# Ledger of designs, part 225: peptides against a protein of PDB entry 6MBK

Target 1, 240 residues: chain A of PDB entry 6MBK
Amino acid sequence: GFEMVNFKEEGFGLRATRDIKAEELFLWVPRKLLMTVESAKNSVLGPLYSQDRILQAMGNIALAFHLLCERASPNSFWQPYIQTLPSEYDTPLYFEEDEVRYLQSTQAIHDVFSQYKNTARQYAYFYKVIQTHPHANKLPLKDSFTYEDYRWAVSSVMTRQNQIPTEDGSRVTLALIPLWDMCNHTNGLITTGYNLEDDRCECVALQDFRAGEQIYIFYGTRSNAEFVIHSGFFFDNNSH

## One batch from the design tools (peptide; made by RFdiffusion4, then SolubleMPNN)

Design b2_p27_4_s3 (from b2_p27_4, 10 letters changed)
Fold by OpenDDE base, seed 2:
Structure b2_p27_4_s3 (fold): chain B 240 residues (1-240), chain A 27 residues (1-27)
Amino acid sequence: as target 1 above (240 residues)
Amino acid sequence: GGVERPRTRERRREMALKLREEEERAE
């Protein structure tokens, strides 16, 4: 009912291949297809995860390293998904100095600088961990872990992470949702949920979409500062 | 979503300017 398309202004998104009605369940993604903190724990990263407090405490970082490990694995199940990810992002982590200067008069600059400091500190920490920790020896990134790699992974997770229930439904965890995360943002209501009975992420149509129209979803209530910093876009008609 | 967009540098600059302008209008 949909296909990935490169739109002129928005970049890649989903286009309807048939008429989709409002509230129609048009997209679902089973847990087994998601990149999750759980799948990270069950991957080659698992041994290191079990021994590193930061990976355990920060699911987004766990996902970032999971993404890096899978990217470095030619036979990874997620290679088709990873290949759909941009090699660079429009988030402030990729801004040049002159571009950051435009934000100096904004309140957003404080969050940007915080992000720079945090990302740099995390990289320095994990560089040392990867070099010295016994369980890091089996990681495919052992001999190739640059700041650019880390920046990419962090940005990938930042722009695409979602909350889902754990397998037992007792807690909330983080996931990357392939295919679904290709939908671009519009004003509206959250139309994505998790069906625990079928163990899948489900997306219903925000509105009627005709064949050939781009399928939009609502990312949630966020400011343009939040969209720029965390998603790499400015939404001109943002209601928030 | 989406993958790489053309004119990324221009887009980054535009976003930064738009944020500045948005805050200036709110003051």
Scores: peptide ipSAE 0.549, ipTM 0.860, DockQ to the pose 0.653; fails the geometry check
Fold by OpenDDE base, seed 4:
Structure b2_p27_4_s3 (fold): chain B 240 residues (1-240), chain A 27 residues (1-27)
Amino acid sequence: as target 1 above (240 residues)
Amino acid sequence: GGVERPRTRERRREMALKLREEEERAE
C-alpha cells in the first residue's frame, strides 16, 4: 500500500498507493531484515566486537561499524537498504565553518562541539584498532577507513537508530529499520511498536492517508535543536 | 527520513539560521 518516492523538498519518503486508514497496520518489518547490534555480533564484525569494550558498551557505534562492513561487502544482504541511504547528511557533522558560525550564539552549539569532539576521538581510537587488532584484518574496511566513512556511518545511525527488544525480549537494543526509516516526520503520536510474538516492527497509520499522499510518522517529542543536531532537519510547525 | 536533499548547503544554512532565530525569540 506504499512506495518509496523522492519528494522535491523533503527527499525520499513513503507515498500511499491506496487509501490507508488511521491506526491501520500498513507496514511491518521482521527482525531478520533489521540491522541490529545482534546482527553486528553475528557478522564479520563479531570477533572484533567480542574483544572491544567500546563496541560492546555503545550499540550505536557497533551499528555504525556494522553498516560500514556491510556497505563494503558486495554480497551483503543489506545492500539494497544501504543503497537507499544518503551519501551525505544535513547533520552538524557535515556543516561548513560558516554554517557552524550561525549556531555559535545558540545553546545547541555546545552539543555540536561535543559531537565533533566525540566523533573525532572515536575515529582516532577505531582507526588504531582497525590497524592493530588481529580481528580487524578480516574487515573489508581494513585498508579503507577514513573520517568521512566514519562520519557517514555515525550520521546514518544517529538519524535512523531505533530501540527494539532483544530476541529474547529481556532487554532493549538498537536497530536500523529498513523501509520504515524512509518515513518523514510530522506532529502526532508514536505509532510504531514491536510485536514480540511475530518478532517484527509494526507501524500503524498516524492518520488517514489518501492514495498519492506522503505517509508521515511522529519521530517523538523533540525540540528543533534536537532535530537539527540528531536528524538534520528543522520542523517549522513543531508543537514541541 | 533524511535521504539526500537538494541544495544541501543551503538547507544547512537555513536550518542553522532558523534555529538561531527560534532561540532568540525564546529569550
Scores: peptide ipSAE 0.550, ipTM 0.858, DockQ to the pose 0.675
Fold by OpenDDE base, seed 3:
Structure b2_p27_4_s3 (fold): chain B 240 residues (1-240), chain A 27 residues (1-27)
Amino acid sequence: as target 1 above (240 residues)
Amino acid sequence: GGVERPRTRERRREMALKLREEEERAE
């Protein structure tokens, strides 16, 4: 019912291959295909995760390291997904000094500086952990962990992370949702949920889409400052 | 180093300018 297409202005997105009606369940992704904090614990990262308090406390960082470990693993199940991810992002972590200066008069500048400071501190901390911790010796990134690697992983997670229920449904956890996260943003309502009975993410169509049209979803109520900082785009018709 | 696609740098600048202009209009 859809295909991944590179749109000239928006980058990669999903295009309908048939007519899709509003509220039609057109896309679902089973838990087994997701990159989650749980899959991170069950990976080569598991032993380190069990001993590092920051990985345990910050699910987004756990996902970032999971993404780096899987990227460095040629036989990773998620290689096809990882290959669809941008090599760079338009988030402030990739801004040059002159580009940051344009934000200096904005309220967003404080969040940007906080992000730089936090990301740099996290990198310095985990660089030391990877060099010194016994459980880090088995990680495929042991001898190749740069700031650029960490920036990419953090940005990938920041732009794509979603909340989903745990397997038992008792708590909320974080996940990357392959294929679904290729949908670009438009104004509307949230049309994505989690079906616990079938253990899958489900997306229903926001509106009617004709064959050949791009399929959009609503990312949620956010300001353009939030979209720029956390998603790397400005939405001209933002209603918020 | 990956050649920054010229289009990416232009997009970042455009976003930053648009954000500044939006905040200036709100004041």
Scores: peptide ipSAE 0.552, ipTM 0.856, DockQ to the pose 0.295
Fold by OpenDDE base, seed 5:
Structure b2_p27_4_s3 (fold): chain B 240 residues (1-240), chain A 27 residues (1-27)
Amino acid sequence: as target 1 above (240 residues)
Amino acid sequence: GGVERPRTRERRREMALKLREEEERAE
């Protein structure tokens, strides 16, 4: 019912291959295909996760390291997904000094600087952890962990992370949702949920989409500052 | 959320400028 297409302005997105009706369940992704905090715990990262309080407390960082470990693993189940991820992002973490100057007069500049500071501090912390912690010896990134690697992973997670229930539905956790996260943003309502009975993420169509049209979803209520900082795009018709 | 948008210095500049302009209009 859809295909991945490189759109000129939006980059890669999903295009309908048939007519899709509003509220039609057109896309679902089983839990087993998701990159989650639980899959991170069950991976080569698991031993370190169990010993590092920051990884335990910050699911987004756990996902970032999970993503780095899987990227460094040629036989990773998620290689096809990882290969679809951008090599760089348009978020302020990738801005040059001259580009940051354009934000100096904005309220967003404070969040940008906080992001720089936090990301740099996290990198410095985990660089030391990876070099010194016994459980880090199994990580494929041990000898190749640069700030650029960390920036990429953090940015990948930041732009794509979603909340999903745990398997038992008792808690909320974080996940990257392959295929679904290729949908670009438009104004509307949240049309993605999680079906615990079938243990899958489900997306229903926000509106009617004709064959050949790009399939958009609503990312949630966010300002353009939030979209720029956390998603790397400005939405001209933002209703918020 | 799509895979790989054109990543040019021009695009980042444009986003930054648009954000600045939006804030200026809101004031």
Scores: peptide ipSAE 0.551, ipTM 0.859, DockQ to the pose 0.770; fails the geometry check

Design b2_p27_4_s4 (from b2_p27_4, 12 letters changed)
Fold by OpenDDE base, seed 2:
Structure b2_p27_4_s4 (fold): chain B 240 residues (1-240), chain A 27 residues (1-27)
Amino acid sequence: as target 1 above (240 residues)
Amino acid sequence: GGVDRKRTKERRKEMARKLKKEEELAK
């Protein structure tokens, strides 16, 4: 087993409650528990999704709006998951002007500025959509859609989105994977996959973990610039 | 609130510093 723990330096993570052996399947998450583009389409967002080209083209934005709609829904199935999400992130989208200046001498600043521009444009577009589109009237966020809301949702998705197969296995889609996304990063190999037969995400242990140890996973090959911009952390001794 | 903001700012500053240093070492 494992438990969610707040680690002083790393924030929330998973801790082993028993000894876990390398390659042991210790965590699985059925599709029904995931927040996916498919679940977004099947939600109150579905009618708007079916008529908005940007939502259809950009699964990450669809997930962001899905997350906002579910957050605004007291009876949402995903409330327990949403409550585990940070209220703010350490991604550049949350940086104050003086903090952005720290990045000005880095090559990453160009990607940061692009992200600011894109996010602002997206917000402006969707603000208009939410105000004017008939299918937006039933959305729980209709009367409360701020840039802060959008920034939070985009950042939540950016830091946590994963690729999974569609239900029929024909395509790749995006998902938020509750509980699994609490694992912090370490160097290693990808140990997460999707079992189509059982219709679940599966995570095997990267190494032996003793009871009381933090469980780490490998997020994939990323630069520290990518980790800072998209995940809000710098990884010391990054092998990539 | 104030302590958390200070820690956050320090963490963000450190990330930027580390990025800059890594880029300089790669050149």
Scores: peptide ipSAE 0.616, ipTM 0.913, DockQ to the pose 0.274
Fold by OpenDDE base, seed 1:
Structure b2_p27_4_s4 (fold): chain B 240 residues (1-240), chain A 27 residues (1-27)
Amino acid sequence: as target 1 above (240 residues)
Amino acid sequence: GGVDRKRTKERRKEMARKLKKEEELAK
């Protein structure tokens, strides 16, 4: 019912291969296919996770390290997904000095500087952890953990992370949702949910899409400042 | 695909310009 396409302006997205009606369940992704904090805990990262307070407290960082470990693993189940991820992003973490200057006259500059400081501090902390912690020896990134690696992983998670229920449904956790996260944003209502009975993420069509049209979803209520800083795009005619 | 650096810079500049304009209009 859909295919991945590289669009000229938006980059990669999903295109309908048939007519899809509004509210039609056209896409679902079982939990077992998601990259989650739970799957991170169950991976080679698990032993380190159990001993590091920051990994435990910051699900987004846990996902970032999970992503790095899986990327470095040729036989990773998620290799097909990881290969669809951009190698670089249009988020401020990738901006050159002259590009950052364009933001100096905006209120967003304060959040950008905060991201720089936080990301640098996190990298410095985890670089030391990876060099000194016994459980880090099991990680494929032990001998190769650069700021560029960390920046990529953090940016990948920042642009794509979603909230889902835990397996028992008692709490909310973070996940990367393969294939679904290829959908680009438009104004509308949230049409993605989690079906606990079938243990899957479900997406229904926001509107009618004809064969050949790009399939858009609503990312949620965000300002353009939030979209620029956290997703790397400005949305014209944003309702918020 | 390859990264067009010039296009990337212009896109980022345009995002910043649009943000600034939006902030000014919100005052």
Scores: peptide ipSAE 0.600, ipTM 0.904, DockQ to the pose 0.310
Fold by OpenDDE base, seed 3:
Structure b2_p27_4_s4 (fold): chain B 240 residues (1-240), chain A 27 residues (1-27)
Amino acid sequence: as target 1 above (240 residues)
Amino acid sequence: GGVDRKRTKERRKEMARKLKKEEELAK
């Protein structure tokens, strides 16, 4: 009922191949297809995860390392998904110095500087961990872990992470949701949920979409500062 | 490559301009 298309202004998105009605369940993604903190723990990263407090405390960083390990693995199940991810982002972590100067007169600059400091500190920490920790020797990134790698992974997770229930439904964890995360943002209501009975992420249509129309979803209530910093876009008709 | 870089730079500049304008209107 949909296809991935490169739109002129918005980049990659989903286009309807048939008429989709409002509230129709048009897209679902089983847990087995998701990149999750749980799948990270069950991967080659698992031994290191079990011994590193930061990986355990920060699910977004665990996902970032999971993404890097899978990207470096030619036989990874997620290679088709990873190949759809942008090589660069429009988040401030990718801004050149002259571009950062455009933000200096905004209140957002403080959060941007904090992001730079945090990302740099995390990279320095994990560079040392990867070089010295015994369980890091099995990681495919052992001999190739650059700031650019880390920046890409962090930005990929930052722009695409979602909350889902754990397998037992007892807690909330983080996930990357392939195909679904290609939907661009519009004003509206959250139309994505998790079906625990079928163990899948489900998306219902926000409105009627005709064949050939782009399918939009609502990312949630965020300011344009949050959209710029964490998602790399400004939304002109933002209701918040 | 050069055209894409220019477009990216223009887009980022426009985002910053729009943020500044929005903040000024909220004062």
Scores: peptide ipSAE 0.610, ipTM 0.912, DockQ to the pose 0.274
Fold by OpenDDE base, seed 4:
Structure b2_p27_4_s4 (fold): chain B 240 residues (1-240), chain A 27 residues (1-27)
Amino acid sequence: as target 1 above (240 residues)
Amino acid sequence: GGVDRKRTKERRKEMARKLKKEEELAK
């Protein structure tokens, strides 16, 4: 009941192909289709993950490397999803120097500088790991790991990461949710959950959507500073 | 291309302007 569409202002989003009623379960994504910390552990990254404390401690970084490994793998199951991801983002990590200056008069600049510092440090650390660690030898990115690659992966995860339960439901972990993450943001309530019985992410419609309308979801309570820094957009009339 | 870069730059400038304005109004 929906299709991916490139909207002129919002970029890619989902459009309804039929009328969808409020609270209707219109979209679900089984765990097997998700890119998760668990799938990262079960991938070519698994051996390195098991030996690197940062990957183990920071699920978002694990997802970033998982994304890079799968992108570099022509036969990756997630290639169709990865190809839908933007090549660049409107997050501050992609800002040119003159664009960063636009933020200098905002309080957000401090978080931006922190992000630059952290991302640069992480890249330097993992560049060394990839060059020297025995378990990195089989990674498809070993000879092609640039800052631009890392920036892209980190930004992809930052803009799209979600919390889901682990397979056993005992803990919370991080995931990228294909197709669902194409929904753009609007004011409202969280309408996405995880069905443990069916082992899938489920999204119900926030409101009625007519055929041809863009399907929006609520990303959660965030300030516009958080949206700019972590998602690359400002939301007019933010209710929060 | 150049047009896309200009549009991106304008969008980012506008985001920053809007943030600044919102911060000023909160004060």
Scores: peptide ipSAE 0.617, ipTM 0.915, DockQ to the pose 0.264

Design b2_p27_5_s1 (from b2_p27_5, 11 letters changed)
Fold by OpenDDE base, seed 4:
Structure b2_p27_5_s1 (fold): chain B 240 residues (1-240), chain A 27 residues (1-27)
Amino acid sequence: as target 1 above (240 residues)
Amino acid sequence: KWAMLIEKGAKANLPNVDLDKLKEAMK
């Protein structure tokens, strides 16, 4: 019912291949296809995760490292997904000096500087961990772990991480949701949820989409400042 | 019935956690 398309102005998105009705379940992604904190624990990163308190405490960082490890793994199941990810982002971590100067007049500047500082510190910490920790020896990124790599992974996770329930529904975990996260944003209501019975993410159509139309979803209620900080873009029709 | 709504780019645990604060909290 849909296909991935590179839209010239918006980048990659999903296009309907048939008419899709509002509220129709048109897209679902089983848990087994998700990149989660749990899949990170079960990967080559697992031994390091089990011994590093920061990875354990910060699921987003665990996902970032999981993403880097899988990117560096030619046989990774997620290679097709990773290849669809942007190589660069418009997030604050990629801002040039002029963009930062523009934000100096905004309240967002403190968050931007905080992100820079924290990300740099995290990189420095994990660089040392990767170089010295015994369980890091098997990581495919051991000899190639740059700030650019880390910045990319952190930005990927920042823009694409989602809260989902654990398998037993007792806790919340973080996940990257392949294919679904290719949907670009429009104003509306949240139309994606997790079905625990079928153990999958489910997305219903926000509106009617005709064959050939781009399929949009609503990312959630965010201020323009939040879009800049977390998603790297402004949304003009943001009523909030 | 969905167990949880999914918002893309969830604000959970942004890499804005100061490592120093984290180290202090783990103490």
Scores: peptide ipSAE 0.348, ipTM 0.720, DockQ to the pose 0.241
Fold by OpenDDE base, seed 3:
Structure b2_p27_5_s1 (fold): chain B 240 residues (1-240), chain A 27 residues (1-27)
Amino acid sequence: as target 1 above (240 residues)
Amino acid sequence: KWAMLIEKGAKANLPNVDLDKLKEAMK
């Protein structure tokens, strides 16, 4: 009922191929298709994950490394998904000096600087880990791990990570949700949830969409500052 | 029906790497 389309102003998004009614379940993504902390643990990254405290403590970093490892793996199941990801982001890690100066007048500047500092420190740490840790020798990124790679992966995860339940529903984990995360944002209500019985993400239509219309979702209630920090854009219709 | 609502780009716990933990790990 939908297709991936490159929209001129919004980049990649989903377009309806038929009429979709409000509250219709039009999109679902089974757990097996998700990039999760668990899939990272079960990948080539698993041995390193099991021995690195930072990877264990920070699921977002685990996802970033999982994304990098899968990107570097020609036979990765997620190659089709990874190829749809932006090569660059409008997130703070990509800000030019003029963009940073613009943010100096906002409360977001402290978070931007913190993000820069933290990301740089993380890169330095993991560069050393990748060079010295025995389990890093099996990683496809062993000989190619640049700051640009790390910045991209961190930004990809930052913009696209989602909280989902574990398989047993006892805990919360992090996931990238292929296909679904191509939906662009509009104001409204959250229309995506996790169905544990069927073990899948489910998205219902926020409104009626006609064939040929772009399908939007609501990302959640965030301040404009949070959108800048996490998504790299201001949302004008943000009620906050 | 849903166990959890999914918000895209859930509040990135800004990797506040506890600088102390990072320092300890870097020793």
Scores: peptide ipSAE 0.333, ipTM 0.722, DockQ to the pose 0.244; fails the geometry check
Fold by OpenDDE base, seed 1:
Structure b2_p27_5_s1 (fold): chain B 240 residues (1-240), chain A 27 residues (1-27)
Amino acid sequence: as target 1 above (240 residues)
Amino acid sequence: KWAMLIEKGAKANLPNVDLDKLKEAMK
């Protein structure tokens, strides 16, 4: 077993409540618990999704709006998950002037500025859509849709989105994976996959974990620059 | 066993909308 714990310096993570052996299937999340593009289509966002080409073309934006709608819904099934999400991120969209200046000497600066520009333009577009589109009237964000809301949702999705197969396995879609995405990063191998037969995400232990130890996963091979841009942190032990 | 591996924070295609297409959609 495991439990959610707020670790010093690392924020929320998972801690083992018993000894877990390497390669042991210790965590699984059924599709029905995931926030997906499909669940977005099936939500209050569905009518708008069906008529907006950008939402249809960009699953990550669909997830961002889905996240905002569910956050604004007190009875949302995903409220317990949403409450575990950071209120702010260390991603480029939250960089202060000094942090941006620090990056000016790096190759990452162009990507940072692109992200700012794109996000701002997307917000302006969707602000107009929310104000004018007939199917937006039922959205909980109708009366309150700020750039800060959008920045948060985009950053949440950017840091936590995952590719998973569709239910029939014919295509790839995007998902937020509750509980699992609480695992912090360590060096190693990818130990999470999607089991289509059981229709669930499965995570096996990267190594032996003792009771009381934090459970880490490997996010994938990334440069420190990629961690900053996509995850908002540096990893000192990054072997890439 | 697994249909695919899951990498957390899959290469976030930065929400990159063609700005020209976006401008046209905003008219």
Scores: peptide ipSAE 0.344, ipTM 0.713, DockQ to the pose 0.248
Fold by OpenDDE base, seed 2:
Structure b2_p27_5_s1 (fold): chain B 240 residues (1-240), chain A 27 residues (1-27)
Amino acid sequence: as target 1 above (240 residues)
Amino acid sequence: KWAMLIEKGAKANLPNVDLDKLKEAMK
């Protein structure tokens, strides 16, 4: 009941192809289609993951490297998904000097600086790891790992990562959810959950959508500052 | 029905981790 569309100014989104009623289950994504920490561990990154403490401790970084490895792999299952991702982001890691100056009057500036610092340090660390670690030799990014690559991957994960349960439901892991994460944001309530019995993400419609209308979801409760930091945009009607 | 609600980009900030401290703490 939906299709991928490139909307003006909004980029890729989902459009209803039929009338969808509020609370109707219109979209589901099985675990096997997700990019997860587990899929990262089971990929070409697995050997390095098993030996690098930072990758093990920081699932978001593991996802970032997983994303980079899959992007560099022409036959990756996730190529269609990766191609829908922005090539650049409006997140703090892409801010120009004037944009940073604008934030100096806000509490967000500290988080921005921390993000810059942390990302730069992580890049420097992993650059060395990729150059020197034996298990890095098999990575498709071995000879092409720039800060721009890392910045993009980190920003992609930062804007799109989700917490989902493990298969047994005993723990929480991180996932990128293809197709679903194309939904743009509107005000409302969380309408997506994980169905463990069917092992899939499920999304119900926030409201009625008519055929031809863009399908929006609520990303969660955020301040405008948090939207800038996490998603790179302001929401005009944000209640926070 | 759902085991967990999914919030897109929830708490998406990179943890403020000092790599040197992390390395030391994990030894």
Scores: peptide ipSAE 0.349, ipTM 0.719, DockQ to the pose 0.236

